# Peptides against a protein of PDB entry 6DSZ: the designs that were tried, part 39

Target 1, 361 residues: chain A of PDB entry 6DSZ
Amino acid sequence: NYVVTAQKPTAVNGCVTGHFTSAEDLNLLIAKNTRLEIYVVTAEGLRPVKEVGMYGKIAVMELFRPKGESKDLLFILTAKYNACILEYKQSGESIDIITRAHGNVQDRIGRPSETGIIGIIDPECRMIGLRLYDGLFKVIPLDRDNKELKAFNIRLEELHVIDVKFLYGCQAPTICFVYQDPQGRHVKTYEVSLREKEFNKGPWKQENVEAEASMVIAVPEPFGGAIIIGQESITYHNGDKYLAIAPPIIKQSTIVCHNRVDPNGSRYLLGDMEGRLFMLLLEKEEQMDGTVTLKDLRVELLGETSIAECLTYLDNGVVFVGSRLGDSQLVKLNVDSNEQGSYVVAMETFTNLGPIVDMCV

## One batch from the design tools (peptide; aimed at target 1 L314 M347)

Design b2_p17_6_s4 (made by RFdiffusion4, then SolubleMPNN; from b2_p17_6, 8 letters changed)
Fold by OpenDDE base, seed 1:
Structure b2_p17_6_s4 (fold): chain B 361 residues (1-361), chain A 17 residues (1-17)
Amino acid sequence: as target 1 above (361 residues)
Amino acid sequence: MSISDDYVPGSTARARA
């Protein structure tokens, strides 16, 4: 009996940073196909804590902190529509990953979206939103006592959603999304009524955005609103303020991932299809009334990394570059550039052995 | 995995771009 030790997957398809093991620990969580790896970020590096098999390819992985929780919980959705909420529990040296809630959220009717699964969590932890099928938005209410993840669908008139996020600072859960119709790409918002199980009119919309608008970033307070990333432009909108930039440097390659650096949304990492790493900066203007508004947007080239599938800022200028196509990396962002003009230094590289060839036997 | 000796978890060291 040759126990073919199935090579563990090495390609990264998701990563998140937060406080999963404790309120004080900074964690890096890495999704590698069916495998979840949990690390503690230390001054000496990444300390491995636990590895978990998810019984399916991880399609969504998000940390969130419900009201009254001391640490983050983990939402996972698999490609086979198995959803779970996980908690880390340590009792002395014993480490358990507890399933607080689970469910299958597959629909019998619906066209799976060509752009894949999108999963988002309301910043106030009122609900999880899922774009699984064209013309449907699935809602999972977050209830502390519910061990069974139940979902309902709301019909979307917009059949071709490109990306969607929940906005910050909204009285009701509010989604912002880029969609395509015969007239082009547009941005729209909807309030999500959990009670009535319907959409209400959102606070704002922007028709005829850039034709290749591909990503929505929800911006936390004090700025609020959203950033829309295209091929040629980056646009901020919050209902009252509109600001667009078209830096020539982003035209060379498509931005494919992003991660927030600062809790207040002042900086974001951007990664493109050539492995270029950028910093997007939101310049603030303080008004006489103490309100903070967006003054300007700026993009800076930091350097080159492996082609990022996902990015996550850890701490102290350290970034994890999760790569599907190449080696994943820990990189350091420096204040001063090197001789090549790069602010990026590779600290550690994690070998990607390539796709697990499913040998169809 | 060695993070640089100057890495302190929780340090708000703003990498100035």
Scores: peptide ipSAE 0.005, ipTM 0.390, DockQ to the pose 0.084
OpenDDE base, seeds 2, 3, 4, 5: peptide ipSAE 0.006, 0.005, 0.005, 0.006; ipTM 0.396, 0.382, 0.393, 0.404; seeds 2, 4, 5 fail the geometry check

Design b2_p17_7 (made by RFdiffusion4)
Pose (drawn by RFdiffusion4):
Structure b2_p17_7 (pose): chain A 361 residues (1-361), chain P 17 residues (1-17)
Amino acid sequence: as target 1 above (361 residues)
Amino acid sequence: SSELEPLHKEEDTFTHP
């Protein structure tokens, strides 16, 4: 027999922003399935540079540039457990994606978990963290000689884990995650020590959270902490400091995705399965000593995009809406809600043949 | 929303259809 592609996969599973082509090159990297698309934000709008294609299903896609690098290094993990670090190199008149490092990191003894694979990267590029199998947190230290991507497993007493994030602004690599056991689910803190290959007691106390907590947000350096998005209550956790708001405006649909807007983290974008687009706020309270603190949380609805699996703010009040169940599109957020109450205006839609359930000729 | 004001620039980064 023989199989050909009549149409590339159009559903968007992942999208990230960063400086990948050069420095201050606003790149939008869209992950379909086996395809990877790279764009440069120009005055024209989204203009592509190179659409590559891999022999795997892109499951983790994150950007970073470690200590003393020219441009961000892209990291990709295949669902069949192929890990690689890439680098856009336009040294010549052509374009080559050099593979700085690669290595298969499958464990012969783990069970894939509910909520699938999670790929997290250290705030200061100390290591790559993986959550492939239950009870096994995998660490991949980041240096130069680890070109044949080597790795080691730590053990995780917490068996059922929902979402994991690296915390900003800590003494060393620290992890914040939501896990489930009997008696509801909780949030626990750990410290990754890649010198002894163990877990150390985390920075702060284990808190009880909402029963349906589904997302953890890494809050940047000026504030520090973690934001946990459940079904009904949005909570902020940072050591002893703790804030939460529970608007009934949210319960109607589960919040699925989040995206950081400002570098400060004062504004965030949220998405419903009903197709909404929220703005999560961390309002500031600059005090007498020239320091900045955080006072409250406020969520107010912006309008509605399409159902988003990915979410990314690009530039000049524009957000790319990566849709898996429908057309992905480009959106302009305006201060003046011109028509009705939607601060959201569609600029461009991308044909997505969506989940093809049935068809005929 | 006034919260959207800092997100806008003087020069256009996108073409309006």

Design b2_p17_7_s1 (made by RFdiffusion4, then SolubleMPNN; from b2_p17_7, 9 letters changed)
Fold by OpenDDE base, seed 2:
Structure b2_p17_7_s1 (fold): chain B 361 residues (1-361), chain A 17 residues (1-17)
Amino acid sequence: as target 1 above (361 residues)
Amino acid sequence: PEALKPLEKEEPLFAEP
């Protein structure tokens, strides 16, 4: 009996950065199938703190800080619809990952969406939203004392949602989503009523966006609104202002991931299917009344990395490139280009041994 | 150049010694 020691998964399928271990610690959390790796970002690099085996493949992993929490909590949803909220606790040398809340959010009836599981958290931590099934939006209200994650469904008229986010700066929780119908792809917004368990009309919509519009980025205040990323175009809309760019450089390969660099949403990293790394810049215009409006959008090619499944800016121009298809990397963004014209330098490479082939012998 | 400036922090991580 050769006990083939099951090799630990090395392919990254998600990453997040925040303050999970403490309020002061900067953490990198990496999802590798059923494994969660927790690092502290230090002056010397990534310090491993804990590895956690999850009860299933991680499909959603998001950090959030409810009102009156000193540090971030971790929401995880598995591919089998097991949801949990995790808290890091340390007592001396003992490290515990505590389940604050859990639940199964699987429906008995529903068509699983072809674009997979989407999980989002309201920026004000009022709710979690889940797109699991076509024509349904699942809401998990966030309550401090609730150990059991209760969810309800709201019916979506839009059956083919491509991507969805919560918007910032909204009085009520407001979603913005790209959907497809027989006429093309469109953007719509809905307010989510927790009380009535229904959608109200959102602040804006944009019909007939680019046919390959695939991602929504919610933009923080002062800009607000959303960025819609397509194959050929990047568009901004906030209800009052619309701006579109079509930089030829993004047409070469599909943008597949993004990460916000600045807390105010002035810069975003973008990764494409060829491993090209871009910076998206939101240029500000200050009005005479002190209001800040978007003046322009700009995209700059930074260099090449492994094909990113996820990106996260850490600190001091260091970015983690989580790769499913290639080796994950720590890369440094430099102000000056190298001899090849790249602003990206690899600092560390994490070997991806590929998929665990279950050899059924 | 300005687009690649690190986030301003008092004590940046990964600082070269």
Scores: peptide ipSAE 0.249, ipTM 0.861, DockQ to the pose 0.465
OpenDDE base, seeds 1, 3, 4, 5: peptide ipSAE 0.240, 0.222, 0.246, 0.225; ipTM 0.856, 0.846, 0.858, 0.849

Design b2_p17_7_s2 (made by RFdiffusion4, then SolubleMPNN; from b2_p17_7, 9 letters changed)
Fold by OpenDDE base, seed 2:
Structure b2_p17_7_s2 (fold): chain B 361 residues (1-361), chain A 17 residues (1-17)
Amino acid sequence: as target 1 above (361 residues)
Amino acid sequence: PSALEPLHTKTPKFKVP
C-alpha cells in the first residue's frame, strides 16, 4: 500500500497583499488551488503564518476593509460558487480563521462565462460584484451584521464581458467593463442601484476600443477613471479625459496581469505571457485650480521573471511573482540596472512541481 | 529609470540587505 502522500499544490492561481493578520502586519496571501497560504512580510522575508484548506478551488480572492474594521477581511469565491468572508483572529499562539459570512451564489440557470469567474469589490465596500454567467451581474450587498451572504442578479445586456471593475470616487457603486459584440470591443459603465436592484446609466462609455482589449484597471483618485489594456495599446478614460498610447514593446507579448504599486494609482506593474515585467506610469499635471489631471502614460521594461499569473507589490521594491506555469518568485526592483540592463533581481524562487497527474493505476 | 523612484520606504517592512 503506497500511501501516495498527495503533494500540496505549488502552482499559484492568485495572490493579494494587505493587512489581514493585523492592522500593522503586511501580508501576502497566496492561492494554490484549494489551499490558501498566509505570510507576514518581515525584514528577513516571507514568514509563514497559516495554511487554510478551502472547500474548492479558489477562483476569487480579494482583501477589503469595511468602514470601522481595524484590519482587512478576505473575500473568497470558489469555482463551485461557495462564497465566504474570512477574518484572521489570533489569541496568544492560537490562530483562527473565522468565517464572518458565507453563502452559495450559484444560479440554477445560466451559462458559465467562457472567460471564467470575475469577482470585484466596491472601493467603498458597499457591495461585491460577480460576473459568473453571461448576461448576469450578481451583487452581494455588504452588511456587517449579515452572516449569510445574500445575492441578487441584475440582467446585463452585454453578454460577453471580458473584464469588469468598480470605479473609484463614485457616489453610487459604478462598474466599468470591457465587452465584446459583433462590432468589436467596447467599454461601458453602469451605476448599480442596491435599492432598485437595477443598473442606471454610468458616467461614460467608450465604443470601439482595441479589438484585443482584455483588462480593466480602476484608477484611484485623484485621477479616477480606468485604464484599458490591450495587445497593442493602453488607454485611459475618466469621462472627461481620454489618452491612448501604443508602445511597440508591449506588442511582443500579451499583458496578462497587473498590480498597483502606488496607493494613488501613479504606477502599476504589468506582466506578460513571456515573463516580462513592466512599469506603467501615470504622469501628473497639476492644474492652476489645484486639480490633478493625467498628463501622459508611459511604459518601461523592468526585466524578466517567471510567467506571472498574478503580481503583488509588497514593500521596498519587493514584488511577489505568482506563477502557474513556472516557479513563483520574490524579486527586487532596483533603481540601477545590472550589466544586462535589467532592474529585476530574483531574491527567492519557489519551485512549481506542476499539476499532480492523477495516474489512475 | 525614474519609474523606480521612490520605491524605497523610510520604514520598510521588507528590509533588503
Scores: peptide ipSAE 0.199, ipTM 0.843, DockQ to the pose 0.578
OpenDDE base, seeds 1, 3, 4, 5: peptide ipSAE 0.131, 0.107, 0.195, 0.116; ipTM 0.807, 0.776, 0.840, 0.799

Design b2_p17_7_s3 (made by RFdiffusion4, then SolubleMPNN; from b2_p17_7, 11 letters changed)
Fold by OpenDDE base, seed 1:
Structure b2_p17_7_s3 (fold): chain B 361 residues (1-361), chain A 17 residues (1-17)
Amino acid sequence: as target 1 above (361 residues)
Amino acid sequence: PEALKPLHTAVPKFAVP
């Protein structure tokens, strides 16, 4: 009896921070292929709480808090289109991961998108949006009583969606997306009608953005709107205000991931393909009427890490760097630079043993 | 300096090195 100790996956393909175990606990959740790791962030560091085996490779992992929930729920979508909503429940020492809802969201017809699976959640928790196939946007209505995740498709005229997010502060669920057509890359918005199961005209659009525009960041209030990240430029748009910067430092390598630091969207971590870590800053201007507007955008190089697949700010300047290609890290952001001019110090390193070759025996 | 101001939760995490 060879106990093939199945080597646990070490490559990180997603991470998220929130309040999953309780309203008070800060959690780090890490996706490693089919494995979900749950940590509590403590004064002493990361405390492991639970490992969960999933019925497939995790493709989407997002925390969300429906109205009237005391803690976050976890949405997971697998690469085989199995969707679930998970709840953490503790009763004394007994820890249960409860499936609140599940479903398979695979379509019989559709071309799987080359840019992979995108899953997004409306900030007001009205729906989940999925870009799985070209020319389709799948909607999962979020209803408290539904144990079965039912989805419907809305046709997208835009066949080549690059990235998509839900916007904040919208009366109706509103998506913002970068798409490519024969004329270039563009940004568009749509309102999503759950009732009519169709798109309505969104609040704004921007035609002819940067040719390599690759990511959309939805910005919370008071700023609202979105950030569009390209190879050469970072742009902000909210319908009323447009602002673009082209910092030379970002041209050296493609930005591949981001994470919001401040709840108000004033700071974002950015990671590039060379393992450089940046801070994007939204400089505010307070108007005489008490409204807050974006004054400027600034990018600062912080230092170097492992090549991030995902980033998440934890607390007290500590960041988890989830890496697929290298070792994942806990890093400290310092106010003062070290002797090398870096603001980043590695605190802990998690060895990546490379891809699990599933030898299908 | 201001760009790197730590965000603190109600109970500071990673207080013990």
Scores: peptide ipSAE 0.268, ipTM 0.864, DockQ to the pose 0.539
OpenDDE base, seeds 2, 3, 4, 5: peptide ipSAE 0.261, 0.257, 0.266, 0.187; ipTM 0.860, 0.857, 0.863, 0.764

Design b2_p17_7_s4 (made by RFdiffusion4, then SolubleMPNN; from b2_p17_7, 8 letters changed)
Fold by OpenDDE base, seed 1:
Structure b2_p17_7_s4 (fold): chain B 361 residues (1-361), chain A 17 residues (1-17)
Amino acid sequence: as target 1 above (361 residues)
Amino acid sequence: MKALEPLHTEEPKFAVP
């Protein structure tokens, strides 16, 4: 019995940064198909801590911190609809990944959405939202004492959701989503009632956005609202303020991923299908009453990387570029450009050996 | 580039040379 040591997957399909191992540690978590890799960000670089085998391909991986937790918890959803909430626990040299909660969230009835699985967490940790099937939004209430992830569905009238996020600063959990109908693409908001298990009317909507609007970014306070990214335009809306830009540089290739740099939502990294890395800037205006409003949006080209499936800002201008199609990278963002006009320098490259075709022989 | 200022932290978790 030759145990062919199945080559470990090298293609990255998700990455997140947060405080998973402790409150003080900065972690990079990388999803590689069925494998979760956990690193600590150190002065010397990435230190590997643990690898975890999952019972399926990781489809969603999100860090969240419920009220009264000292460190982040990890939500994972697999492509087979197995959900879990994981905690890191260290006791001396012993390292355990504890399952706090688990469940299967598969429905017997529903058309799987063509844009795949979307999983989102309310910023106030009231619920997890899942878009798994057309015309359904699944809600998992977050309760500390519940080891069983129970879910319910709310019917969406909007059958073709493109992307969805929870908004920040909302009294009730509020989703913002891009959807498509026969008239084009639109943005809508809904409040989610846990009690009534229904949608209420959200604070705002924007009909007839760009035809290729593909991503929603929820913007934290003080700005609030959302950014909608299209092929030709980037739009901000918060119910009171609307601002759109159409920088010619983004039209050349589709933006496919994003990551927030600043906790206040003033900067975002954007990656496109050509491996170009951009910075999106939210320029603030401080009002006389101390309120902060969006003055302008700007996009700056930083340089080129591997084609990102996911991006995550670490610290000190270091970015992890998770690639599915190419080599993943650690890159440094520099204030000054190199001789080629690039602000991006590769620090480390992680060889992608491609898809392991499990030839079941 | 103004878009990259500041990125350096006083106590960086990742020390870059």
Scores: peptide ipSAE 0.216, ipTM 0.845, DockQ to the pose 0.590
OpenDDE base, seeds 2, 3, 4, 5: peptide ipSAE 0.161, 0.169, 0.090, 0.172; ipTM 0.817, 0.818, 0.777, 0.809

Design b2_p17_8 (made by RFdiffusion4)
Pose (drawn by RFdiffusion4):
Structure b2_p17_8 (pose): chain A 361 residues (1-361), chain P 17 residues (1-17)
Amino acid sequence: as target 1 above (361 residues)
Amino acid sequence: PPSIDENPVDLEELVLP
C-alpha cells in the first residue's frame, strides 16, 4: 500500500514566542503535529521564514537562550521520546536548522500519566525537566558537552501529578507542582539538585488547594511565586503570602490555557472551553522603600475568541489564538470596548479542518 | 489582512471597570 498527505495537519497544539531567527526578532513558532512553523512579526503581520518538518509528534516545545548565547535555542520532544535542541542559522543565503543536541529519553519502566507529558525548563537555563511517567521526574542538565543528550531519573514520591512548573527567583532550581492522592490534591515544593541527583525539601509549606486545580503558572522575578488555576478559585502561592479570588464568572467552563502578557507578570490571559478570553491581574502596591509588592487578584472578561489550546500575546495589543478544535485566528485587544462588551476583535482566521469526525465524497 | 502596526496599543494602559 501507499499513504500520502492530501492536506497538512491544521490543528494547533502548541505555540511559543521568543527570539529565534535573530535578536529582537519576534518569532511565533506554531506546532501542528509533525510540522513546525516559524514566523517573524513584521509590520505586514505574520510573515513566515521557514516551515520545517520533523519525524515525530511535537509534544513539548519551549524556547530559551542559556548563559551567554546569541539567540534562543529551541527545544522539542517527540511523543515517542525524541529530544533535540535546535538553532536557527541563516548564516548563508539559505536557512538551516542545525541540531545542537539530540537523544532519546524513553524509560523502559514507566507508565505514562494522566495529563500526559510535561516539559519544563529552568528559569536560568540550568536544566530541562520532564514528567513523562508517573513517579519519575527526569532531569537533563544543560551544558555544552551534553550534545548526545544524556539524562538521569530522580524518583517522585508524589505519584499522580497534574502540572509542574519551575519557580522563578530561588536559591537554586526549585519545582512547584500540583499532585493528587487520597484526601484531595495538594501543592508541594521541591528542589532539584543536579549535583547529587536527589530531591531536597522545597522553599515553602505544602498547601491544600482546590480539588480541580489544573494549571500552575510560573510567576516572574519581580513578584515571584506560583499561580494555580482551578475550576472556581484562582489562587496565588508564594511562601507565606497567599491570595485567592473565586469569581462565579469562571465556573461555567474550565480554564484550559494561560499566557504571560507583561514581562512583569502583572497581566495574564486565560481561556475557556466555552471560547472566552480573560485577563488575570496582579495589581501592584509600590511601597515606601522603593520596592514593589502585590496586593490582589482581579479577573475581568475581555470577550471571546475561538476555543484555544495555545495562547500567545505577540505585539502592539495583538494575541495569536491557537485553536485545536476550530480555526486559529489573530486578535486585537482594544482599550475602548467599541461594540457590546467585547474588547476582542478578529483580524485574521486560519483554516482549521478541526477534528474531522466524519466525511463523504 | 490589516497591518499589526495599523494601530499600536499598549496593554499596560488597559483600564478595566

Design b2_p17_8_s1 (made by RFdiffusion4, then SolubleMPNN; from b2_p17_8, 7 letters changed)
Fold by OpenDDE base, seed 4:
Structure b2_p17_8_s1 (fold): chain B 361 residues (1-361), chain A 17 residues (1-17)
Amino acid sequence: as target 1 above (361 residues)
Amino acid sequence: MPSITENPIDVSKIVLP
């Protein structure tokens, strides 16, 4: 009986930070294939709390806090379209991960999108949106009083969605997405009507963005709107304000991940395919009426890390670099650069043993 | 554009092992 102790996966394919274990605890959640690792962020580092085996490879992992919840809930979608909403419960020394909701969101008909599974949550927790198939947007309404979450599909005319996010500060849930058509890549917005189960015209669109526009970042208030990241450019748009930059430094390698540093959306970490870590800065202009507008965008090279699959800013300039290809890291962002001009110092490294090919013998 | 499909998700309080 060779108990092949299945080596635990070490490659990180997702990470998120929030308040999952309690309202007060800062957590780091790490997806490693079928495994979810839950940590508490402490002054001493990452304290492991729980490891959970999932019924499939984690494709989406997002924290959200519905109205009346004291702490965040976790939405997980697997690569086999198993969805669940998880809650952390602790009763004394007993730790339980409770399934609040579960189901399979696979459709019988649809072309799986080439850009993979996208899962997003409305900032006001009105719905979860899923882009699983070309030409479809699945909505999971989040109703606390409902015993069953009834997902539904809305037809999306734009067949080739590259990335999609929910916008902040919208009266109705509003998505912003980059899509490709024969004319190039474009940005569009739609409002999602839960009542009518359809899209309404969104607040804005931008045709003919950069040909390699690949990521949408929803920007919280007071700025609002979205950032569109391409190969050569970074663009901000909120319907009223448009601003684009093309810093030469980002042309060297494709930006592949991002994470918001400041709750107000003033700074974002960007990681590229070479392991370069950037800070994207939104410079504010305060008007006499107290309105905050975007003045400028800047990109600063912070340093080099492992090639990030995901990034999470924790606290006090500490960043978790989740890597699929290399070792994951805790890094410190410093105010002052070292002699090499780097603002990044590795604090801890988590060895990646490489892809465990589950040979199902 | 109308919704074309519905797929329910059960809400249950199941403790994950």
Scores: peptide ipSAE 0.031, ipTM 0.591, DockQ to the pose 0.012
OpenDDE base, seeds 1, 2, 3, 5: peptide ipSAE 0.023, 0.029, 0.020, 0.018; ipTM 0.571, 0.572, 0.548, 0.497

Design b2_p17_8_s2 (made by RFdiffusion4, then SolubleMPNN; from b2_p17_8, 6 letters changed)
Fold by OpenDDE base, seed 2:
Structure b2_p17_8_s2 (fold): chain B 361 residues (1-361), chain A 17 residues (1-17)
Amino acid sequence: as target 1 above (361 residues)
Amino acid sequence: MPSITADPVDLSKLVLP
């Protein structure tokens, strides 16, 4: 009996930061296939707290804080459409991961989207949105007393959604998405009515964006709106303000991930397919009435890392680079560049042993 | 202007040498 000690997965397919273990702790949560790793960010680095086996490959992992919760809850969706909301509880030395809610969100009818599963949470925690199938948007209302995650579908006329986010600062939950039709790629917004279980017209749209527009970033207040990232361009739109840049430096490789640095949405990390790390900056203009508007967008090259599947800014210029294809890293962002012009220094490297090929013998 | 690499959050949580 060869007990093949199943190597633990090392490839990272998702990461998030927040306050999961307590209101005060800064956590890093890492998804490695079916494994969830929970760390506390400390002055000495990452302290492991708990490892959790999930009942399937993690496809979505998002932290959120409903009204009346003291710390963040964790939404997980698996590739087999098992959804749960998890809570961390510690009682002395005993650590428990509590399921607050669970359910299966698989539909019997629908074409699974070729771009995979997208899961998003409304910034005001009113709902979870899921793009699982072409032409459908699944809504999970968030109710504190709900132990079973109930969901409903809204028909989406746009069959080929590339990316979708909830916007900030909206009276009703509002999605912004990039979609493709025979005429090209476009951006559209919809308000989501929980009561009527339908879409209402959103605040704005932008037809004929860049042909390779691939990502939506929802921008917090005071800016609001969204950033659309393409192959050659980065565009901001909030309904009133439009601004586009085409920095030559981003043309060399496709941007594949992003993470917000500033809580107010002034800076974002961007990672490309070559492992280049960028900072996207939103320059503010303060009006005489105290309103803040977007003046300009800038992109600066910080340095090179492992090819990021996901990025998470932690604290004090430390970034976790989650890699699927290479070694994951903790990196430090420095104020001053090194002799090579890099602002990035590797602090720790986590060896990726590659995909566990299930040798079906 | 604050440095592009300056911590926007809390310098007290992660003091790496």
Scores: peptide ipSAE 0.014, ipTM 0.420, DockQ to the pose 0.076
OpenDDE base, seeds 1, 3, 4, 5: peptide ipSAE 0.000, 0.012, 0.016, 0.022; ipTM 0.306, 0.540, 0.523, 0.574; seeds 4, 5 fail the geometry check

Design b2_p17_8_s3 (made by RFdiffusion4, then SolubleMPNN; from b2_p17_8, 10 letters changed)
Fold by OpenDDE base, seed 4:
Structure b2_p17_8_s3 (fold): chain B 361 residues (1-361), chain A 17 residues (1-17)
Amino acid sequence: as target 1 above (361 residues)
Amino acid sequence: MPSITDEPIDVSKFKLP
């Protein structure tokens, strides 16, 4: 009886931070293939709370807080299109992960998108959006009164969506997406009507963005709008203001992940394929009427880390670098650079044993 | 436990522990 102790997966394919265990706790949730690890962020580091085995590879992992929830819920979608909403429940020393909702969101028809599964949640928690297939946008309405979450598809005319996010500060749920057509890459917005189950015209569009535009970052208020990251450029658009930068330093390697540092969207971490860590800064201009507008965008090289699959700013300049290809790290961002000009110091390293080949023997 | 479905599916198959 060879008990093949299946080694636990060590490669990180997703991470998120929020308040999952309680309203007060800061959590780090790490997806490692089929495994979900839940940590509490402490002054001493990461305290493990729970590990959960999922019935499939985690493709999407997002925290969200519906109106009237005291803490965040967790949305998970697997690569086999199994969706669930999870709640952390502690009763004394007993810890349970409760399934609030579950289902399979696979369509019988559709071409799986080449850019993979995208799952997003409206900042106001009105819906979950899923880009699973070309030409379809699946909506899961988040209604508390419904014992059944009825998903539906909306047809997207744009067949080649590269990335999509929900925008902040919109009266109706509004998506912003980069798509490709024969003329290049473009950015478009749609409002999502839950009532009519259709898209309405969004507040803005930008045709002919950078040819390699690959990521959308939704920017919270007061700025609003979105950041579009390409190979050569970073652009901001909110319908009224457009600003683009092309810092030469980002041309050296493709930016592959991002994470918001400041709740107000003033700073973002960017990671590239070489393990370089950048800070994207949104410089504010305060108007006489108290409105805040974007003055400028700036990119600063912070240093080097493991190649990030995902980044999560925790607290006090501590960043979790989730790596699929290398060791995951906790790093500290310093105000002052070291002698090498780096602002990054590795605090802890988590060994990646490489791809666990599930040899089904 | 609410189901997430486009169509009624046998939810009995996907009990997360």
Scores: peptide ipSAE 0.053, ipTM 0.520, DockQ to the pose 0.012
OpenDDE base, seeds 1, 2, 3, 5: peptide ipSAE 0.024, 0.028, 0.014, 0.008; ipTM 0.567, 0.542, 0.493, 0.435; seeds 1, 2 fail the geometry check

